# Peptides against a protein of PDB entry 5NXQ, part 94

Target 1, 114 residues: chain A of PDB entry 5NXQ
Amino acid sequence: EIQIPVSMAAEEEYLRSKVLSELLTDTLENDGEMYGNENEVLAALNGAYDKALLRLFASACSDQNVEKALSLAHELKQDRALTAAVKISERAELPSLVKKINNIREARYEQQLK

## One batch from the design tools (peptide; made by RFdiffusion4, then SolubleMPNN)

Design b2_p22_6_s2 (from b2_p22_6, 9 letters changed)
Fold by OpenDDE base, seed 5:
Structure b2_p22_6_s2 (fold): chain B 114 residues (1-114), chain A 22 residues (1-22)
Amino acid sequence: as target 1 above (114 residues)
Amino acid sequence: MEEEKKRLLEEMEEIIEEEAAK
């Protein structure tokens, strides 16, 4: 039986979710047609995207690859995903990464206030 | 080291699932 490494599977899921999320977003922005479930679908896709990305993030943290982890964190869309990333970083005993991710969160909060 | 890493990843997965459930 053909087995795919976990990391590759996670990457695949991330990429697939990313593409679908982007396609849906573009469709909504360009067509402007609402059928009643777009927001729900988008939320689900974003959730799946962040979830997959967080697994990659966790892997990077387990490797103590702070720079890679940080790069991945910047790609997270939802604040709750950033919160998860902080918790993961704490568990991985990477305080510098915790601070950097919190900076990302704060920056996004500031942008929302503008 | 591999077992420890596995354990760590499992704990991180639990964090991910907890946030996804919110």
Scores: peptide ipSAE 0.474, ipTM 0.899, DockQ to the pose 0.795
Fold by OpenDDE base, seed 1:
Structure b2_p22_6_s2 (fold): chain B 114 residues (1-114), chain A 22 residues (1-22)
Amino acid sequence: as target 1 above (114 residues)
Amino acid sequence: MEEEKKRLLEEMEEIIEEEAAK
């Protein structure tokens, strides 16, 4: 069977998940209507989005492209995804990236407290 | 180098799957 390059497949999945997540988010923000499952769908989409993004992140780390990896980390939505990114960065032996991602995580915590 | 990179990516995939399973 034809195998698609990992980075290409991950990019496609990321883009699809991103579009769907944004569409649903915009709908909820603009209309504010809940019909029972929108929040569940959004959560699922965000999960898929972060998963796809983490694969791109992993690829960037494997290429030792710290700047690209960091930019991708900023796009992660869930805290658990940031945790995964830290673990990936540790495995890639990128301590500077670990610190920067932890800073992102801390900044989000502070924002939630305000 | 290619095999090492592949191994690294596999390990990272395991991390991703572990977090997704939580």
Scores: peptide ipSAE 0.473, ipTM 0.899, DockQ to the pose 0.852
Fold by OpenDDE base, seed 4:
Structure b2_p22_6_s2 (fold): chain B 114 residues (1-114), chain A 22 residues (1-22)
Amino acid sequence: as target 1 above (114 residues)
Amino acid sequence: MEEEKKRLLEEMEEIIEEEAAK
């Protein structure tokens, strides 16, 4: 069995989760049928998606690639994932990135409040 | 460099897992 580098594996998982979540969302919107567990499935997929993305984010932070890290943070779906990104940024000693991610969180809060 | 990066990534992984666990 060939072992894939961690970063490549994370990207593969991210892409797979992203595609799957989008397909499921589109299917639900177009078909309108629900079996009672679709939301749970989507939540699980979003969790996996964010987790994979956070690993990419962590890698970018370790490389001191703030711009890449920030772009990845924008792709995070869940607030808890953004919280994790902040903590990771703090650990990486990237205060500017911390501020920018917090701005993303604040913007999303405002959008939720309409 | 690689060892330091590895340790950092391990710490970050713990953060990721903590948030995933709620």
Scores: peptide ipSAE 0.475, ipTM 0.899, DockQ to the pose 0.773
Fold by OpenDDE base, seed 2:
Structure b2_p22_6_s2 (fold): chain B 114 residues (1-114), chain A 22 residues (1-22)
Amino acid sequence: as target 1 above (114 residues)
Amino acid sequence: MEEEKKRLLEEMEEIIEEEAAK
């Protein structure tokens, strides 16, 4: 059996989840239709997407690649995923990254209020 | 070191799983 590196597996899952999530999101935005389990499917896809992305984020943090980590954090969809990213950044002892991710969270809160 | 990186990644994985469980 062929062993796939953890980083490659995470990237594959990220890309797959991203494509599927975007397709469903676009359909909902264009048609405004919600049927059956579409909401649950979207939630599951977003969860898988963020989980895969967080693993890439963690890897970047472990490499002390703050710029890459920050770029990945901007791609996170769920607030709870950003919270996880903050905790990961704290564990990696990257206080500047913590601040920047919190700024992302605050900006999203303001957008939701509009 | 590789071992330190491994430990850090394990700790981060635990954080990821904790948030996913909420």
Scores: peptide ipSAE 0.477, ipTM 0.900, DockQ to the pose 0.857

Design b2_p22_6_s3 (from b2_p22_6, 13 letters changed)
Fold by OpenDDE base, seed 5:
Structure b2_p22_6_s3 (fold): chain B 114 residues (1-114), chain A 22 residues (1-22)
Amino acid sequence: as target 1 above (114 residues)
Amino acid sequence: SAMKRQELLKEMEEIIEEEAAK
């Protein structure tokens, strides 16, 4: 059995979750009527996507790669994931990144008010 | 150091797991 490096595993999970999330999202948006637990499935997929992305984010933070971390944060879908990213940034002692991620959260909140 | 980096990643993983458990 071949052991996959953690970074590669995280990347693979991110890509897989991203594809599945996008496919389901497109289906819900374009086909409209789905019967069953589509919202639950979508939430689960988005959760998995954000979780995988957060691991990449954490890796970037550990490398002190603020720009990469910020780029990844922009790809997060759920507010709770952004909250996690803030906490991670705080642990990494990256206050500038904390501020930038909070700006992302505020911007998304303002967009929802429109 | 690599050890400090791993400790940091461990703490970050705990944060990730905490959010996923909600």
Scores: peptide ipSAE 0.545, ipTM 0.918, DockQ to the pose 0.857; fails the geometry check
Fold by OpenDDE base, seed 4:
Structure b2_p22_6_s3 (fold): chain B 114 residues (1-114), chain A 22 residues (1-22)
Amino acid sequence: as target 1 above (114 residues)
Amino acid sequence: SAMKRQELLKEMEEIIEEEAAK
């Protein structure tokens, strides 16, 4: 069995999940076909997407690459993923990143209220 | 160090898994 570096594996999973999520979204928008499980599939895909992205985020944090970490955080879809990112940032002792991610979360909350 | 980085990543993975389990 070929062993893939953790970072590469995470990136691959991220890209795969991203593509599948976008494809499914486009299909639903264009074809309007509903089988009753599309929302669950999308949720699962988004979960996998965020999970993979968080691993990339964690890697960036471990490298003390705040700029990269922040960019990745902006790509997170779910609020719970942002919460995880905050916790990860705290563990990495990056308080500036914590603040910036919390700002992202707050901004999304405000957008949802509009 | 590499050891410290791996330990940190392990801890971060636990955080990720915890959130995914919710």
Scores: peptide ipSAE 0.539, ipTM 0.918, DockQ to the pose 0.858
Fold by OpenDDE base, seed 3:
Structure b2_p22_6_s3 (fold): chain B 114 residues (1-114), chain A 22 residues (1-22)
Amino acid sequence: as target 1 above (114 residues)
Amino acid sequence: SAMKRQELLKEMEEIIEEEAAK
């Protein structure tokens, strides 16, 4: 069996999760319901999506590609995933990225308060 | 180095797994 490089595997999983999340979202927008467990399915998909995205984020950080890492962080959906991204940035010794991700979190908090 | 990078990625994976467990 051929082993797929970690980065490629992460990209594949990210794309799969993204597509499924989008399909679910479209279905909910058009039909309004799906087997009565829409929120649970969406949460599971978002979790998988963020997990895959975080692996791409980690790879970018290891490459010291701050701009790529930041762009990926903006795509994260869950706050807990942003928290993980901060921790990863700290391990990568990228303080500027830490600050920028915290700004993303603060902005989202502000939006929730509105 | 490649070794250092791999160790860093392992640490990052632990953070990712922690997030998934919550």
Scores: peptide ipSAE 0.544, ipTM 0.917, DockQ to the pose 0.798
Fold by OpenDDE base, seed 1:
Structure b2_p22_6_s3 (fold): chain B 114 residues (1-114), chain A 22 residues (1-22)
Amino acid sequence: as target 1 above (114 residues)
Amino acid sequence: SAMKRQELLKEMEEIIEEEAAK
């Protein structure tokens, strides 16, 4: 069996999950309900999306590419994924990245209050 | 080193899996 490098596999999964998530979101906004389980499907897709993105994030951290890692963190959808990103950043000993990701989380909290 | 990087990635994968399990 052909083994694909981890980074390539992660990118493929990320792109696939991103496309599906965006398509479903757009469909719901324009066409309404589809099968009655749209929210469940969307949640599953978002989970897969964030998981794939976190793997890319981890790779960037391992390369000490803070700017790339931060850009990826901004694309995370779920708060729990941001929490994971913080933990990953801590393991990678990137305190500046930890702070910046926490700023993202705080900003999202404020947006929810408005 | 390559070994150190792989160990780090392994730890990060565990973090990712923990969040997915919640």
Scores: peptide ipSAE 0.539, ipTM 0.918, DockQ to the pose 0.802

Design b2_p22_6_s4 (from b2_p22_6, 8 letters changed)
Fold by OpenDDE base, seed 3:
Structure b2_p22_6_s4 (fold): chain B 114 residues (1-114), chain A 22 residues (1-22)
Amino acid sequence: as target 1 above (114 residues)
Amino acid sequence: MEEEKKKLLEEMEEIIEEAAAE
């Protein structure tokens, strides 16, 4: 058995979760209800998606690649994941990234209020 | 340097696990 590098494993899980999330979303948009637990399934998929994405985000932060980290943060779906991204950015001592991620959160809050 | 980076990533993983907790 071949051990997959951590970065590749994280990317694989991210892509898989992303594809599954998109497939479920498309199904709901085009075919409607599936089994009555679509929201629960979507939430679980979003959780796995954000978890994998956060690992990529953490890697980018450890490389001091702010632009890559920011682009990844924009792809996060859940607010709690953005909160985690802020904490990670703080630990990585990237204050500019902290500010930008907080701006993302504020923008989403504003959208929810509309 | 690599050890410190490893430690940093481990700390970040703890943050991620906390965020993923149901």
Scores: peptide ipSAE 0.580, ipTM 0.928, DockQ to the pose 0.817
Fold by OpenDDE base, seed 1:
Structure b2_p22_6_s4 (fold): chain B 114 residues (1-114), chain A 22 residues (1-22)
Amino acid sequence: as target 1 above (114 residues)
Amino acid sequence: MEEEKKKLLEEMEEIIEEAAAE
């Protein structure tokens, strides 16, 4: 069996999860249909999306590509994923990235309070 | 360097799995 590079596999999964998440969200917003499992499906999709995105993030960090890593971090949806991104950044010894990701977290927290 | 990078990525994967675990 042919093995696919980790980065390519992560990109594929990221794109798939992103598309599905957006499609479901748009459907709910436009059609307003509730079948009873949309929130569960959306949560699962968001989890898969963030997981795939974090793998791309980890790859960027390993390459010491701070700008790419930061751009990816902005696309993360869940706070727990941002927390993971901070931990990954710390392991990669990228303190500037740690600060910037924490700023993202703080900004989202403030938005929730409004 | 390659082995160190591989090890680093493995450690990062553990962090990711922890974040995804319910």
Scores: peptide ipSAE 0.582, ipTM 0.928, DockQ to the pose 0.710
Fold by OpenDDE base, seed 4:
Structure b2_p22_6_s4 (fold): chain B 114 residues (1-114), chain A 22 residues (1-22)
Amino acid sequence: as target 1 above (114 residues)
Amino acid sequence: MEEEKKKLLEEMEEIIEEAAAE
């Protein structure tokens, strides 16, 4: 069996999850049909997407690549994932990144209230 | 350096797993 480097595997999983999430969303929007399980499927896909993305984020943080980490954080979908990103940033001792991610989270809160 | 980085990533993975838990 061919082993794939962790970073490449994470990126592949991220891309796959991203494509599937977008495809499913578009399909549901066009069909106009919602059953009981579609929301659960979407949630699961979003979870997998964020999980993969967080691993890329963690890698960027470990490399002290703040700009890359921030860019990745903007791609996170779930609030709990942003919270995780903050915790990861704290562990990496990147306070500027912590502040910026918290700003992202706050901005999303405001958007949800509108 | 590599060992420290590995340890750091492991700690970050724990954070990720916690966030993924329902």
Scores: peptide ipSAE 0.581, ipTM 0.928, DockQ to the pose 0.824
Fold by OpenDDE base, seed 5:
Structure b2_p22_6_s4 (fold): chain B 114 residues (1-114), chain A 22 residues (1-22)
Amino acid sequence: as target 1 above (114 residues)
Amino acid sequence: MEEEKKKLLEEMEEIIEEAAAE
């Protein structure tokens, strides 16, 4: 039986989720409101996207690749995913990354207040 | 080192699963 390496599997899931999330987002933005369960579908897709991305993030942290981890964190969509990234960074004993991710969260909070 | 890395990734996966839980 053929097994796919964990890193490759995570990358594949990320790409798949990213494409689907972008497709749905574009549809909602360009074609107007969809009648049905579009919000539920979007939430599920965004969740899958962030989950896949967090696995890549965790891998980067395990490699002590702070710059790669930070780049991935910027791609996270949901606040709860950023919170998870902070927890992962803390577990990886990367305090500089913790601070930088918290800065991302704070910046997004400010954007929401506008 | 590899075993420790594996353990670390497993702990991180638990954090991810918790965050994804509805």
Scores: peptide ipSAE 0.581, ipTM 0.928, DockQ to the pose 0.763

Design b2_p22_7_s1 (from b2_p22_7, 12 letters changed)
Fold by OpenDDE base, seed 4:
Structure b2_p22_7_s1 (fold): chain B 114 residues (1-114), chain A 22 residues (1-22)
Amino acid sequence: as target 1 above (114 residues)
Amino acid sequence: SMEQKRKELLEEMEKIIDEELA
C-alpha cells in the first residue's frame, strides 16, 4: 500500500471535490440533466469540498500562516464551514483571523439580503 | 516536542471539522 503524506492527501481530496463540484454545477446550469438527485449530490460534494478545504485551513493555522488561512476561508462555500473555520482559528489562538472570517460571514449575509 | 504538539493541535481541529460538518 502506498502511503501518502497527510498534506498531500488533503490537497488531493480538495482538488477532487472541487472539480466534481464544479462539474456538477456546470452540468446543472448548462444541461439541466442529472440522475434525479442532483441537489443531494451537490450538497454532498459541497460538504466534502469544505471538509477538505478546512483540513488545509487547519494546516495553515498550525503553521501560523494567517494569509494562507484567510485565502482558504474565502473559498469555503457553506456557512457552517465558516463557523468551523472560526472555531479552528480560536483554537489556534489567532484572533485577527477570527475577526476576518467573521467579516466574511457577515459580508455573505449582507449579500444575501440584497 | 513541537511536532507532537502540532499533531495534537491538528487532531483537535479535525474534531471541530467533524462536529460542524457531520
Scores: peptide ipSAE 0.649, ipTM 0.943, DockQ to the pose 0.811
Fold by OpenDDE base, seed 3:
Structure b2_p22_7_s1 (fold): chain B 114 residues (1-114), chain A 22 residues (1-22)
Amino acid sequence: as target 1 above (114 residues)
Amino acid sequence: SMEQKRKELLEEMEKIIDEELA
């Protein structure tokens, strides 16, 4: 069995999930046909996407690379994923990153109010 | 070792991910 480095595997999973999520989103926006399970499929894909992204985020935090971590956080889709990012940042003892991610969360909440 | 500590840290972070994205 061929072993792939963890970092490469994580990146591959992220890219795969991202592409599938985008394809599904485009399909729903333009065609809206997936035999009645569109929302469930989308949720599953978004979950996989955010999980993969959070693993990259965790890696960046472990490297104390705040800029990379923040960039990745902006790509997260679900609020619960941002919550995970905050917790990860706290564990990594990066308070500045915690503040910045909370700002992202607050901004999204405000957009939902509009 | 430093590498072992990093591995353990990442493992803890994975648990956080699993808990929030379950």
Scores: peptide ipSAE 0.648, ipTM 0.942, DockQ to the pose 0.831
Fold by OpenDDE base, seed 1:
Structure b2_p22_7_s1 (fold): chain B 114 residues (1-114), chain A 22 residues (1-22)
Amino acid sequence: as target 1 above (114 residues)
Amino acid sequence: SMEQKRKELLEEMEKIIDEELA
């Protein structure tokens, strides 16, 4: 068995989850229904997607690559994932990244109010 | 070593991920 680096494994899982999430979303938009558990399935996929993405984010933070980390944070879907990203950034001692991620969160909150 | 410390850091970050997305 070939051992795959953690970052590569995370990327593969991210891509897989991203594709599945997009396909299901498109199907719902086009057909309007599936099997009655669409929201649960999408939530599960979003969770897996964000987890994989956060692992890539963590790797970028460990490398002190703020720009890469920020780019990845923009791809996160759930608010709780952004919270995780903030905590990870704090642990990595990247205060500038903390501020930028909080700005992303605030922007999304404003969108929800509209 | 620096590599070992990085590994430990990543493990701590994994715990954060698991806590928030449990």
Scores: peptide ipSAE 0.648, ipTM 0.942, DockQ to the pose 0.849
Fold by OpenDDE base, seed 2:
Structure b2_p22_7_s1 (fold): chain B 114 residues (1-114), chain A 22 residues (1-22)
Amino acid sequence: as target 1 above (114 residues)
Amino acid sequence: SMEQKRKELLEEMEKIIDEELA
C-alpha cells in the first residue's frame, strides 16, 4: 500500500471539497431547489474544505511562507476557520499574518451587514 | 531537531483546527 504524503492528501481533499461545495451552492442559487438536506451537505462540505485548507495553511506557516499562508486564508469560507487561522498564525509566531487575517475577518463582517 | 520541532508544531496546529471546526 502506497502512503500518500499529508500535504498531497490535503490538497486533494481541498480540491474535491471545493468542487462539490461550488456545485451544490450553484444549484441552490440558480435553481432554488431544496430537497431537505442541502444545507447539511453544504455545511459538511464547507467544513471539510476549510479543514483541508487550514492544514495547507498550517504547513505554509510552518515554512514561514507568509504570502502563501495569507493567500490560503483568503480562500477560507467560514468565520470559525479564520479564527483557527489566527490561532495557528499566533502559534507560529507570525504577528503580521495575525493582523492581516483579522483584517479579512473584519472586512467580511462588514460585507455581511450590507 | 528542527524537523522534529516542525512536526510538533504541525501537530499543535492540527489540534487548533480540530477545536475550531469540531
Scores: peptide ipSAE 0.650, ipTM 0.943, DockQ to the pose 0.820

Design b2_p22_7_s2 (from b2_p22_7, 10 letters changed)
Fold by OpenDDE base, seed 2:
Structure b2_p22_7_s2 (fold): chain B 114 residues (1-114), chain A 22 residues (1-22)
Amino acid sequence: as target 1 above (114 residues)
Amino acid sequence: SSEEKRRKLLEEMEEIIEEELA
Protein backbone atom coordinates (compact mmCIF):
# COMPACT_ATOMS: atom_id res chain seq x y z
CA GLU B 1 0.00 0.00 0.00
CA ILE B 2 1.30 3.40 -0.99
CA GLN B 3 1.15 6.05 1.69
CA ILE B 4 0.67 9.63 0.61
CA PRO B 5 2.53 12.35 2.50
CA VAL B 6 0.31 14.44 4.74
CA SER B 7 1.09 17.65 2.89
CA MET B 8 0.28 16.13 -0.46
CA ALA B 9 -2.94 14.68 0.85
CA ALA B 10 -3.92 18.05 2.24
CA GLU B 11 -3.25 19.76 -1.07
CA GLU B 12 -5.25 17.20 -2.95
CA GLU B 13 -8.17 17.49 -0.59
CA TYR B 14 -8.01 21.26 -0.73
CA LEU B 15 -8.09 21.34 -4.50
CA ARG B 16 -10.88 18.81 -4.72
CA SER B 17 -13.00 20.60 -2.16
CA LYS B 18 -12.33 23.95 -3.77
CA VAL B 19 -13.43 22.81 -7.20
CA LEU B 20 -16.56 21.14 -5.93
CA SER B 21 -17.51 24.12 -3.79
CA GLU B 22 -17.07 26.48 -6.70
CA LEU B 23 -19.08 24.30 -9.04
CA LEU B 24 -21.96 24.04 -6.64
CA THR B 25 -21.85 27.74 -5.84
CA ASP B 26 -21.88 28.63 -9.52
CA THR B 27 -24.82 26.36 -10.13
CA LEU B 28 -26.83 27.96 -7.36
CA GLU B 29 -25.95 31.48 -8.39
CA ASN B 30 -26.38 31.07 -12.12
CA ASP B 31 -29.24 28.61 -12.38
CA GLY B 32 -31.00 29.30 -9.12
CA GLU B 33 -32.16 25.73 -8.90
CA MET B 34 -32.67 24.33 -5.44
CA TYR B 35 -33.41 20.69 -4.78
CA GLY B 36 -33.43 20.91 -1.02
CA ASN B 37 -29.99 19.63 -0.17
CA GLU B 38 -27.70 22.03 -2.01
CA ASN B 39 -27.14 24.24 1.00
CA GLU B 40 -26.17 21.30 3.14
CA VAL B 41 -23.87 19.95 0.48
CA LEU B 42 -22.28 23.34 0.03
CA ALA B 43 -21.78 23.72 3.75
CA ALA B 44 -20.16 20.32 3.94
CA LEU B 45 -17.89 21.10 1.02
CA ASN B 46 -16.96 24.46 2.49
CA GLY B 47 -16.16 22.75 5.74
CA ALA B 48 -13.93 20.24 4.04
CA TYR B 49 -12.30 22.99 2.04
CA ASP B 50 -11.51 25.09 5.09
CA LYS B 51 -10.28 22.08 7.03
CA ALA B 52 -7.88 21.18 4.27
CA LEU B 53 -6.75 24.76 3.98
CA LEU B 54 -6.24 25.05 7.72
CA ARG B 55 -4.03 22.00 7.68
CA LEU B 56 -1.89 23.73 5.08
CA PHE B 57 -2.04 26.83 7.22
CA ALA B 58 -0.88 24.88 10.25
CA SER B 59 1.99 23.45 8.26
CA ALA B 60 3.03 26.91 7.14
CA CYS B 61 2.88 28.15 10.71
CA SER B 62 5.01 25.26 11.88
CA ASP B 63 7.55 26.26 9.26
CA GLN B 64 7.40 29.83 10.51
CA ASN B 65 6.35 30.88 7.03
CA VAL B 66 4.15 33.80 8.02
CA GLU B 67 3.65 35.10 4.50
CA LYS B 68 2.44 31.75 3.22
CA ALA B 69 0.23 31.33 6.25
CA LEU B 70 -1.32 34.75 5.72
CA SER B 71 -1.97 34.03 2.06
CA LEU B 72 -3.72 30.82 3.01
CA ALA B 73 -5.79 32.60 5.64
CA HIS B 74 -7.15 34.93 2.97
CA GLU B 75 -8.47 31.88 1.14
CA LEU B 76 -10.50 30.69 4.11
CA LYS B 77 -14.24 31.05 3.60
CA GLN B 78 -15.89 30.62 6.97
CA ASP B 79 -15.51 32.89 9.97
CA ARG B 80 -15.09 29.89 12.21
CA ALA B 81 -12.15 28.86 10.05
CA LEU B 82 -10.54 32.24 10.63
CA THR B 83 -11.09 31.73 14.32
CA ALA B 84 -9.27 28.45 14.04
CA ALA B 85 -6.48 30.17 12.16
CA VAL B 86 -6.12 32.70 14.97
CA LYS B 87 -5.92 29.97 17.56
CA ILE B 88 -3.40 28.08 15.48
CA SER B 89 -1.32 31.23 15.10
CA GLU B 90 -1.42 31.78 18.83
CA ARG B 91 -0.27 28.24 19.43
CA ALA B 92 2.53 28.78 16.95
CA GLU B 93 3.47 31.94 18.85
CA LEU B 94 3.08 34.19 15.83
CA PRO B 95 1.48 37.36 17.23
CA SER B 96 1.95 39.38 14.06
CA LEU B 97 0.01 36.77 12.15
CA VAL B 98 -2.69 36.80 14.81
CA LYS B 99 -3.16 40.52 14.31
CA LYS B 100 -3.29 40.24 10.56
CA ILE B 101 -5.85 37.45 10.63
CA ASN B 102 -7.99 39.39 13.06
CA ASN B 103 -7.87 42.25 10.59
CA ILE B 104 -9.18 39.90 7.92
CA ARG B 105 -12.02 38.89 10.20
CA GLU B 106 -12.92 42.46 11.02
CA ALA B 107 -12.89 43.42 7.37
CA ARG B 108 -15.25 40.59 6.54
CA TYR B 109 -17.59 41.53 9.36
CA GLU B 110 -17.83 45.04 8.01
CA GLN B 111 -18.42 43.76 4.51
CA GLN B 112 -21.22 41.49 5.66
CA LEU B 113 -22.99 44.37 7.34
CA LYS B 114 -23.38 46.12 4.02
CA SER A 1 13.83 15.93 18.84
CA SER A 2 12.84 18.98 16.87
CA GLU A 3 10.94 16.75 14.48
CA GLU A 4 8.97 15.24 17.30
CA LYS A 5 8.18 18.66 18.69
CA ARG A 6 6.97 19.80 15.31
CA ARG A 7 4.80 16.73 14.97
CA LYS A 8 3.26 17.32 18.36
CA LEU A 9 2.63 20.93 17.48
CA LEU A 10 0.83 19.90 14.32
CA GLU A 11 -1.27 17.47 16.32
CA GLU A 12 -2.33 20.24 18.63
CA MET A 13 -3.19 22.40 15.67
CA GLU A 14 -5.28 19.59 14.23
CA GLU A 15 -7.20 19.46 17.47
CA ILE A 16 -7.93 23.16 17.13
CA ILE A 17 -9.21 22.59 13.60
CA GLU A 18 -11.48 19.80 14.74
CA GLU A 19 -12.81 21.84 17.64
CA GLU A 20 -13.78 24.75 15.43
CA LEU A 21 -14.96 22.90 12.34
CA ALA A 22 -16.49 19.73 13.78
Scores: peptide ipSAE 0.659, ipTM 0.946, DockQ to the pose 0.849
Fold by OpenDDE base, seed 4:
Structure b2_p22_7_s2 (fold): chain B 114 residues (1-114), chain A 22 residues (1-22)
Amino acid sequence: as target 1 above (114 residues)
Amino acid sequence: SSEEKRRKLLEEMEEIIEEELA
């Protein structure tokens, strides 16, 4: 079996999940019901998407690339994924990144209230 | 080694990911 480096595998999974998530979203918006369980599929895809993205995020943190890590965090969809990003940042001992990610979370909460 | 430390760190981060997004 061919072994793929962790970072490459994460990137591949991210791209796959992103494409499928976008495709499903577009289908729901333009064509209506497709599978009969679109909400469940979308949730699963979002989960996979965020997991893959977090692995890239973790890699960036390990490289001490705060700017890249922050950019990736902005692409996270779920609040629980942001929570994971905070915990990862704490483990990486990047307090400035922790603050910035918490700001992202707070901003999203405020947007939901408007 | 530094590479081993990085690997271990990434493993711990993976555990965080699985815990939050299980």
Scores: peptide ipSAE 0.659, ipTM 0.946, DockQ to the pose 0.811
Fold by OpenDDE base, seed 1:
Structure b2_p22_7_s2 (fold): chain B 114 residues (1-114), chain A 22 residues (1-22)
Amino acid sequence: as target 1 above (114 residues)
Amino acid sequence: SSEEKRRKLLEEMEEIIEEELA
């Protein structure tokens, strides 16, 4: 078996999950077809997507690359993923990043209230 | 080593990911 760096493996998984999630979403929005499991599949894909993205995020944090980490955090879909990003940032001792991610979370909460 | 420390850090971060997105 060929050994692949963690970041490269995560990138591949992220891209695969992202493409599939977007295709499914577009199909539902444009065609309105229901097969009975679309929401479940979409949720599962979102989970895999965020996991892959968080691994990239973790790598960026380990490199102390705050700007890259922040850009990745903006791509996260689930609130629980943002929570994970905060915890990872805390472990990496990046308080400025913690604040910025919390701002993302708060902004999304405000959008939900409207 | 520095590499070992980084590996351990990433492992801890992976545990956080699994905890939140299990």
Scores: peptide ipSAE 0.658, ipTM 0.945, DockQ to the pose 0.834
Fold by OpenDDE base, seed 3:
Structure b2_p22_7_s2 (fold): chain B 114 residues (1-114), chain A 22 residues (1-22)
Amino acid sequence: as target 1 above (114 residues)
Amino acid sequence: SSEEKRRKLLEEMEEIIEEELA
């Protein structure tokens, strides 16, 4: 059995999840009905998307590539995913990245208040 | 080895991911 590198697998899953999430979002916004399970499907896709993205994020952190990691963090959708990113950054001993991700979280909270 | 350490680090990070997004 052929196994592809973990990084490539993560990238593939990320791209797949991203595309599906975008397609679902577009469908719901423009043609919107999925027989009453729209929220469940969306949540599942968002979860898969963020998981895949976090694996890329973890890889970037392990490489001490703060800029790449930060760029990936901006693409995360769920707050719980940002929380995971903070924890990962802490484990990687990247305090500057921790601060920047917390800033992202705070900014999103402020947007929700508006 | 450095490779083994990196592998273990990534494994720990995966556990964090699963914990938050389970």
Scores: peptide ipSAE 0.659, ipTM 0.945, DockQ to the pose 0.839

